Peptides against a protein of PDB entry 6UG1. Designs and how they scored, part 259

Target 1, 304 residues: chain A of PDB entry 6UG1
Amino acid sequence: SNEERKRRKYFHMLYLVCLMVHGFIRNEWINSKRLSRKLSNLVPEKVFELLHPQKDEELPLRSTRKLLDGLKKCMELWQKHWKITKKYDNVGLYMRTWKEIEMSANNKRKFKTLKRSDFLRAVSKGHGDPDISVQGFVAMLRACNVNARLIMSCQPPDFTNMKIDTSLNGNNAYKDMVKYPIFWCEVWDKFSKKWITVDPVNLKTIEQVRLHSKLAPKGVACCERNMLRYVIAYDRKYGCRDVTRRYAQWMNSKVRKRRITKDDFGEKWFRKVITALHHRKRTKIDDYEDQYFFQRDESEGIPD
Target 2, 301 residues: chain A of PDB entry 6UG1 as posed
Amino acid sequence: SNEERKRRKYFHMLYLVCLMVHGFIRNEWINSKRLSRKLSNLVPEKVFELLHPQKDEELPLRSTRKLLDGLKKCMELWQKHWKITKKYDNEGLYMRTWKEIEMSANNKRKFKTLKRSDFLRAVSKGHGDPDISVQGFVAMLRACNVNARLIMSCQPPDFTNMKIDTSLNAYKDMVKYPIFWCEVWDKFSKKWITVDPVNLKTIEQVRLHSKLAPKGVACCERNMLRYVIAYDRKYGCRDVTRRYAQWMNSKVRKRRITKDDFGEKWFRKVITALHHRKRTKIDDYEDQYFFRRDESEGIPD

## One batch from the design tools (peptide; made by RFdiffusion4, then SolubleMPNN)

Design b2_p29_2_s2 (from b2_p29_2, 10 letters changed)
Fold by OpenDDE base, seed 4:
Structure b2_p29_2_s2 (fold): chain B 304 residues (1-304), chain A 29 residues (1-29)
Amino acid sequence: as target 1 above (304 residues)
Amino acid sequence: MTFEELLKEVEEEAPELLKKLKEEIEKAM
């Protein structure tokens, strides 16, 4: 019905807001000065120097290579720090079906939220789910004065799915779900004027995204609970940016059709949400990023 | 995390921000 379409659109918007605010809260928590002091001690001076290479005036690529090597070593150090990777409770922040949401709403179970103190303790001990681990990795890089962003692939329910029952195949669902991350890191390369993508936990990869990312879900089973639609970046200065264009090869042809921003009204609303979460002034880094997104949009063209 | 758990976290940690953003959804519907 039109009512059910309106209900699903509303609930998608509400869920997306809650996910984006969750990312904002986690981004604030990882800025903890107490956590920063602890995590900086995990990074030896030689690795810190690689994270902060001098500008090579002859070949800026040499400086980028040092930064990449420093980031690789940071991933290795982080793996040594992280002792216990907990499985997600149920599906974590991966996409729920409409049926799962309706069933959950009927469940009056008392639940305890993860408090800031518990989060900081979990990161400090190296005990938690993959999301907490990624968030802690971003905190470690920030503790080393690296311009690292927390990236969140927000997974609201699919408002374009009007099916009543979307039963997902049960047996391999968890393995396929966790094949691609929900949270990752980006690091600003001041030499190349680009964001470097870092997945320290899941794929354990560093990439300089050109046209596509390894972090973009591929295959039907993986996309059931991880649909690339809203990739949000949270920086150390409480900036909030939609970076979906970096990770979406087919933004215009495929991804946009599954976003609230498929129409002008949804675009205007989503801009207000981003603006409400963006607590810093614009910088030259934002200009370089917008130029990159523009070039990526032009290169994709208009979908046939 | 269920939606109810997520909502509760956001209500506890960012109530004013959530309120403002809920109002923007209502204006948009």
Scores: peptide ipSAE 0.781, ipTM 0.983, DockQ to the pose 0.854
Fold by OpenDDE base, seed 3:
Structure b2_p29_2_s2 (fold): chain B 304 residues (1-304), chain A 29 residues (1-29)
Amino acid sequence: as target 1 above (304 residues)
Amino acid sequence: MTFEELLKEVEEEAPELLKKLKEEIEKAM
């Protein structure tokens, strides 16, 4: 019905807002001065120097290579720090079906929220789910004065799915779900004027995204709970940016159709949400990023 | 995390921001 379409659109928007604010809260928590002091001690001086290479005036690529090597070593150090990777309770922040949402709403369980103190303790001990681990990795890089962003792939329910029964087939669902991350890191390369993508926990990969990312979900089973639609970046200065264009090969042809921004009204609304979460002035880094997104939009073209 | 757990976290940690963003949803519907 039109009513059910309106209900699912509303609930998608509300869920998306809650996810984006959750990312904002986690980004604030990882800026903890107490946590920063603890995590900086995990990084030896030699690794810190690699994270902060001098500009090679002859070949700027040498400086980028040092930064990449420093980031690789930071991933290795992080794996040594992280003692216990907990499985997600149920599906974590992966996409729920409409049926699962309706069933959850009927469940009067006492919900426990993870408090800031518990989060900081979890990160400090190296005990938690993969999302807490990624968030802690971003905190470690920030503790080393690296311009690292927390990236969140927001997974609101699919408002374009109008099926009543959206039951997923059970047994392999968890392995397929966790094949691709929900949270990752980006690091600013001041030499190449690009963001470097870092997945420290799931795929344990570093990439310089051109047209395709390894972090973009592939295959039907993996996409059931992880649809690339809203990739949000949270920086150390409380900037908030939509970076979906980096990770979406087919932004205009495929991804846009599954976003609230498929129409002008949804785009205006989503811009207000981003603006409400963006607490810093524009920088030259934002200009380079917008130029990259523009070039990616021109290269994709308008879908026929 | 369920939606209810997520909502509760956001209500506890960022109530004014959530209120403002809920009002923007209502204006957009």
Scores: peptide ipSAE 0.780, ipTM 0.983, DockQ to the pose 0.868
Fold by OpenDDE base, seed 1:
Structure b2_p29_2_s2 (fold): chain B 304 residues (1-304), chain A 29 residues (1-29)
Amino acid sequence: as target 1 above (304 residues)
Amino acid sequence: MTFEELLKEVEEEAPELLKKLKEEIEKAM
């Protein structure tokens, strides 16, 4: 019905807001000075120097290579720090079905939320789910004065799915779900004027994304709970940016059709949400990023 | 995390921000 379409659109918007605010809260928590002091001690001086290379005037690429090597070593150090990777409770922040949402709404269980103190303790001990681990990795890089962003792939329910029964059956459902991350890191490369993508936990990869990312979900089973639609970046200065364009190969042809921003009204609304979460002034880094997104839009072309 | 758990975390940690953003959804519907 038209009513059910409106209900699913509303619930998608509400869920998306809650996810984006969750990312904002986690980004504040990882800026903890107490946590920063602890995590900086995990990074030896030699690795710190690689994270902060001098500008090579002859070959700027050498400076980028040092930064990449530093980031690789930081991933290795983080793996040594992280003692226990907990499974997600149920599906974590992966996409719920409409049926699961309806069933959950009927289940008035008392639950305890993760508090800031518990989060900081979890990161400090190296005990938690993959999302806490990634968030802690971003905190470690920030503790080393690296311009690292927390990236969140927001997974609101699919408002374009009008099926009544969306039950997901399968023995490997958890494996397929966690194949691609929900949270990752980006690091600003001041030499190439680009963001470097870092997945320290799931795929354990570093990418300089041009046209395609390994972090973009592929295959039907993986996309059931992880649809690349809203990739939000949270920086150390409380900036919030939509970076979906980086990770979406087919932004215009495929991804936009599954976003609230498929129409002008949804675009205007989503811009207000981003603006409400963006607590810093524009910088030259934002200009370089927007220029890259523009070039990516031109290179994709208009879908037929 | 269920939606109810997520909503409760956001209500506890960022109530004013959530209120503002809920109002923007309502204006949009």
Scores: peptide ipSAE 0.781, ipTM 0.983, DockQ to the pose 0.845
Fold by OpenDDE base, seed 2:
Order: sequence, then C-alpha cells, then structure tokens
Structure b2_p29_2_s2 (fold): chain B 304 residues (1-304), chain A 29 residues (1-29)
Amino acid sequence: as target 1 above (304 residues)
Amino acid sequence: MTFEELLKEVEEEAPELLKKLKEEIEKAM
C-alpha cells in the first residue's frame, strides 16, 4: 500500500539517523585523551617517522610510499595488539530485513548498551568485535597525529523493498555478511591530496581508490545485508561527510535509486542530517575531496 | 545490535541531537 511505503520510508530515515548518530558517538569516544596516550605507545618512533614523511620535492610519490609503508606497519602492530576478535552478536550493524525489524519490535527484552568506559577498556585490551577493532585502529592513528577518519557504511533497511516477507534463509549468511566491512579507516595523504582507504581488520588492505574499492560489496549474497548506500566519514575535528561517491562505481545508475536522496526532498533532508553532525569549518581538504567527487560524477556520466 | 538497542544507545548518549534529527524527519514527511 501507499501507507506501507510511507511507513518504510519513515523507518528508513529514522534508522539512518540512529546509525549516523552511532557513528558520531563512536567517533567522539575514539578521541579520548586517555586512550590516545595508551595507543601512541604501540607505535615505535621509526613507524611514526614513516607516518610523517618529509615532502619529497623531486618525487612526491616517495612521500606517499613512506606513508603507505607506515600504515602497513600500523596494521601489523594493530594485529599484534588485538588479541580477541569477537563475532558479532547476531548481525551487528549489518542490514536487517523488514521481517526481522517487525519481530524485534515485538520482543521486549531488557538489554544493556555498551558504555563509553566499556568501549575504551575493550580497545585498550584489544578485545572486541571487528567494529570496535576498526574504531580502535582509527584512535591509534589519531594518537600518532595522523589525520584519520572513521568510515561507516550505514545499513538502514531497504525502503525500496516492498516485499512482505524478506527473510534470509541462507546457511552461509554470516560468512557472506562479514565478507565486507561496515567500518573502516581513511587517511589523508597531504602529498597526493587524496584520502587513502584502510581496512585494518577484515580484508587487511590499503587502497588508493580511483574508480572502485575492494571494500564495495560484490555478489547477491554479500549485498543482502551490506548495500553500499550511505558511506559516512567522521574526522578527528567532528567533521561529517558523505563519501559514498568514492566507493560507489555506479552512484548515478544504481546506488542513488536505493537512497533517500533519489528525490530533491530526500536530498534536502539528508543535507540537514549531515549539517547537524558536521561540527567544524570547511577546509581545503574538503575542496580537494569535492573536486574528486565531481570528477567521478563526470566520468560515470549520466546513465542512458 | 537490534534497532531498539541502537535507539537506546543514541537516546542515552546523544538525546538532544536525536531529538533535533527526529524533528527534521517529521518536517520532511
């Protein structure tokens, strides 16, 4: 019905807001001065120097290569720190079906939220789920004065799915779900004027994304609980930016059709949400990023 | 995390921000 379509759109918007605010809260928690002091001690001086290379005026690519090597070594150090990777409880922050949401609403279970103190302890000990691990990795890079962003792929329910039953009955559902991350890191390369993508936990990869990312879900089974729609970046100065364009090969032809921003009204609303979460002034880094997104939109073209 | 768990976390940690953003949804519907 039209009413059910409106209900699913409203619930998608509410769920998206809650996910984006969750990312904001985690981004604040990883800025903890106490955590920063502990995590900086994990990075030896030689690795710190690689993270902060001098500008090579002859070949700026040498400076980028040093930064990439420093980030690789930080991933290795992080793997040594992280002792216990817990499985997600159920599906973590991966996409729920409409049926799962309706069933959950009927279940009045008492639950405890993860408190800031418990999160900081988990990161400090190296014990937690993959999301806590990625968030802790971003905290470690920030502790080393690296301009690192927390990236979150927000997975609200699909408001474009009007099926009554959306149950997922697959035996490999968990393996397919966790094949691609929900959280990752981006690091600003001041030499190339680009964001470097870092997945320290899942794929254990570093990318300089041009046209496509390895972090973008591929295949039907993986996309059932992980649809690339809302990739949100949270920086150390409480900036919030939509970076979906970086990871979406087919933003205009495919991804936009699954977003609230498919119409002008949804676009205006979503800009208000981003603005409410964006607590810093614009910088030249934002200008370089917007220029990159513009070039990516032009290179994709208008879908025929 | 269920939606109810997520909502509760956000209500506990960022109540004013959540309130403001809920109001923007209502204005948009």
Scores: peptide ipSAE 0.779, ipTM 0.983, DockQ to the pose 0.850

Design b2_p29_2_s3 (from b2_p29_2, 11 letters changed)
Fold by OpenDDE base, seed 3:
Structure b2_p29_2_s3 (fold): chain B 304 residues (1-304), chain A 29 residues (1-29)
Amino acid sequence: as target 1 above (304 residues)
Amino acid sequence: MTFEELKKEVEENAPELLEELLKWTEEAM
């Protein structure tokens, strides 16, 4: 019905708000001064120097290569720090079906939330799920004065799916779900004027995204619980930006159709939400990023 | 994490921000 369509849009928006604020909270928690002091000790001086290369005036690419090597070594150090990767409880922050949401709403269980103190302890000990691990990795880079962003692929329920029952097949569902991350890192390369994508936990990859990312889910089974729609970046200065354009090859033709921003009211609303989560002044980094997004929109063209 | 768990974590840590964003969500529909 039209009513059910409205209800699903509303619940999608509600869920998206909660996800985006969750990302904001986690971004604040990883800025902990106490955590920063502990995590900086994981990074040897030689690795710190690679993270902060001098500008090579002859070949700026040499400086980028040092930064990339530093980031690779940080991923290795992080793997050594991280002792226990817990499985997600159920599906973590991956996309739920409408049936799962309805069943959850009926379940009056006493929920235990993760407190800030428990999160900081988990990161410090290297014990937690993959999301906590990625968040901790961003904290380690920030502790080394790297301009690292926390990236979150927000997975609200699919309001374009009007099916009542979407039974997802059981056993292989978890493997397919966790094949691609929900959280990752971006690092500002001051030499190339680009964001470097870092997945320290799942794919263990570093990318300079041009047209596509390895972090973008591929295949039907992987896309059931991980649909690239809202990739939100949280920086160390409490900036919040939609960076979906970087990771979406087909933003205009495919991704937009599954976003609330396909409708003018939804675009206005989403811009208002992003603005409320953005607690810093605009910088030249934002100008370079917007220029990159503009070039990506022009290169994709208008979908027929 | 269920929606209820997610919402509760947000309510416990950013109640004012959540309230404002929820109000705007209701006004948009």
Scores: peptide ipSAE 0.793, ipTM 0.984, DockQ to the pose 0.893
Fold by OpenDDE base, seed 1:
Order: C-alpha cells, then sequence, then structure tokens
Structure b2_p29_2_s3 (fold): chain B 304 residues (1-304), chain A 29 residues (1-29)
C-alpha cells in the first residue's frame, strides 16, 4: 500500500538517524585523550616520520609514497595490537530485513549497551568486533596527529524493498555479510590534496580511490546486508560529511534511487541531519573534496 | 545490534541530539 511505503520511508529515516548519531558518538569516543596516549605508544618514531613526510618540492608523489608506507606499517602494527576479533552479535550494524525489524520490536528483552568505558578498554586491550577495531585504528592515527576520518556505511532497512518476507539464506549469510566493511578510515594526503581510503581490518587495503573502491559491495549475496547508500565521514574536529560519491561508481544511476534523497523532502531532511552533525567550520580540505565530487558527478553524467 | 539496542545506545550517549533529529524526522513526514 501507499501507507506501508510511507511507513517504510519513515522507519528508514529513523534508523538512519540512529546510525548516523551512533557514528558521531563513536567518533567522539575515539578522541579520548587517555586512549590517544596509549595508542601513540604503538607507533615507533620511524613510522611517525613516514606519516609526517616533508614536502618533496621536486616530486610531491614521493611524499605521498612515504605516507602510504607509514599507513601500511600502521596497519601491521594494528594487527599486532589486536588480539581478539569477535564476531558480530547477529548482524552487527549490517542491514536488517523488514521481518527481522518487526520480530525484534516484539522482543522486549533487556539488553546492555556498550558504554564508553567498555569501548575504551576494548580498544586498549585489542579485544572487540571489527567495528571497534577500525574505530581504534582511527584513534591510533589521530594519536599520531594524522588527519584521519572515521567512515561509516550506514545500513538502514531498504525502503524500496516492498517484499514482506525477505528470508535471507542461513549458512553463508555471515561470510557474505562481512565480506565488505561497514566502518573504515580515510586519511588526508596534504600533498595530492586527496583522501586516502584505508581498510585496516577487513580487506586490509589502502586505496587512492578514483572511480571505484574495493570497499564497495559487489554481488547479490553481499548487497543483501550491505548496500552502499550513505557513507558518512566523521573527522577529528567533529566534521560530518556525506562521502558516498567517492565510493559509489554509479551514484546518479543506481545509488540515488535507494536513498531518501531521491525525493526533495528527503534531500532537505538529510542535509539538515548532516548539518546538525557537522560541528566545525568549512576548510580548504572540504573545497578540494567538493571539487573531486563535482568532477565525479560530471564524469558519471546524468542517467538517461 | 537490533534497532532497539542501537536506539538505546544513542539515547544513553546523545539524548538531546537524538530528540532533535527525531523531531525533524517526524516534521518531514
Amino acid sequence: as target 1 above (304 residues)
Amino acid sequence: MTFEELKKEVEENAPELLEELLKWTEEAM
């Protein structure tokens, strides 16, 4: 019905708000001074120097290469620190079906939330799920004065899916679900004027995204619980930005159709939500990023 | 994490921010 379509849009928006605020809270928690002091000790001086190369005036690419090498070494150091990767409880922050949401709403079980103190302890010990691990990696880079963003691929339920029963097949569902990350890192390259994508936990990859990312889910089974729709960046200064354009090859033709921002009311609402989560002034970094997004929109074109 | 678990974690850590954004979501529909 039209009513059920409206209800699913509304619940998608509510869920998206909760996800985006969750990302904001985790971004605040990883700015902990106590955590920063502990995590900075994981990074040797030689690696710190690679993270902060001098500008090579002859070939700026040499400076970018040093930064990339520093980030690679930081990923290796992080793997040594991280002792226990817990599986997600159920599906973690991956996309739920409408049936799963209805079933959970009926289940009034008392649950305990993760407190800030428990999170900081988990990161410090190297014990937690992949999301906590990525968040801790961003904290380590920030502890080394790197301009690192926490990236979250928000997975609200698909309001465009009007099917009642989307029973997802059981056994391989977890492997397919976790094939691509929900959280990752971006690092500002001051030499190339670009964001570097870093997945320290899942794919263990570093990318300079041009047209597509390895982090973008591919294949039907992977997309059932991980649809690239809302990739939100949280920076060390409490900036919040929609960076979906970086990771979406087909933003205009495919991704937009699955976003609330396909409708003018949804675009206005989503801009208002982003603005409320954006607690810093605009910088030249935002100008370079917006220029890159503009060029990506022009290069994709308008879908016919 | 269920929606209820997610919502509760947000309510416990950013109640005012959540309330404002929920109000705007109701007003948009």
Scores: peptide ipSAE 0.794, ipTM 0.984, DockQ to the pose 0.888
Fold by OpenDDE base, seed 5:
Structure b2_p29_2_s3 (fold): chain B 304 residues (1-304), chain A 29 residues (1-29)
Amino acid sequence: as target 1 above (304 residues)
Amino acid sequence: MTFEELKKEVEENAPELLEELLKWTEEAM
């Protein structure tokens, strides 16, 4: 019905708000001075120097290569620190079906939330789920004065799915779900004027994204609980930006159709939400990023 | 994490921000 369509859009928006604020809270927690002091000690001086290369005036690419090598070594150091990767409770922050949401709403079970103190302890010990691990990795890079962003692929329920039953019957549903991350890192390359993508936990990869990322879910089974729609970046200065365009090869033809921003009211609303989560002034980094997104939009063209 | 768990975590850590964004979501519909 039209009512059910409205209800699913509304609940998608509510869920998206809660996810985006969750990312904001985790971004605040990883700015902990106490955590920063502990995590900086994980990075040897030689690795710190690679993270902060001098500008090579002859070949800026040499400086980028040093930064990439530093980030690779940081990823290796992080794997040594992280002792226990816990499985997600159920599906973590991956996409729920409409049936799962309805069943959850009927469940009056008391649950405990993760407190800031528990999060900081988990990161410090190297014990937690993959999301906590990625968040801790961003904290370590920030502790080394690297301009690292926390990236979150927000997974609200699919309001475009109007099926009554949306149950997922896959025996390997968990394996397919966790094949691609929900959280990752971006690092500003001041030499190339680009964001470097870092997945320290799941795919263990570093990318300079051109047209597509390895972090973008591929295949039907992986996309059931992980649809690339809302990739939100949280920086160390509490900036919040939609960076979906970086990771979406087909933003206009495919991704936009599955976003609330396909409608004018939804675009206005989403822009208002992003603005409320953006607690810093605009910088030249934002100008370079917007120029990159513009060029990517022009290069994709208008979908036929 | 369920939606209820997620919402509760947000309510406990950013109640005012959540309230504002929820209000705007209601106004948009």
Scores: peptide ipSAE 0.794, ipTM 0.984, DockQ to the pose 0.873
Fold by OpenDDE base, seed 2:
Structure b2_p29_2_s3 (fold): chain B 304 residues (1-304), chain A 29 residues (1-29)
Amino acid sequence: as target 1 above (304 residues)
Amino acid sequence: MTFEELKKEVEENAPELLEELLKWTEEAM
């Protein structure tokens, strides 16, 4: 019905708010001064120097290569620090089906939330799920004065799915779900004026995204619980930005159709939410990023 | 994490921010 469509849009918006505020909270927690002091000690001076290369005036690409090598070494150091990677409890922050949401609402089980102190202890010990591990990696880079963002692929329920039963069948559902990350890192390259994408935990990859990312889910099974729709970036100064355009090859033709921002009311609402989560002034970094997004929109063209 | 678990974690750590954003979500529909 039209009523059920409205209900699913509303619940999608409600869920998206909770996910985006969760990302904001985790971004605040990883700014802990106590955690920063502990994590900075994991990075040797030689690796710190690679993270902060001098500008090569003859060939700026040499400076970018040093930064990339420093980030690679930081991923290796992080793997040595991280002792226990826990599986997600159920599906973590991957997308729920409408049936799972209805079943959960009926389940009055008492649950314990993760406290800030428990999170900081988990990161410090190197014990936790992949999301906690990525968040800790961002904290380590920030502890080394690197301009690192926490990236979150927000997975609200699919309001465009109007099926009554949305049960997912299959024994490999967990493997397919975790094939692509929900959280990753971006690092500002001051030499190339671009964000570098870093997945330190799942794919263990560093990329300079041009047209497509390795982190974008591919294949039906992987997309069931991980649809690239709302990729939100949280910086060390409490900036919040929609960076979905970087990771979406087909933003205009495919991704927009699955976002609340396809409707004018939803676009206005989503901009208001992003603005409320954005606690810093605009910078030249935002200008370079917006120019890149503009060029990507022009290059995709209008879908025929 | 269920929606209820997620919502509770947010309510415990950013109650005022959540309340404001929820109000705007209700007003938008």
Scores: peptide ipSAE 0.793, ipTM 0.984, DockQ to the pose 0.875

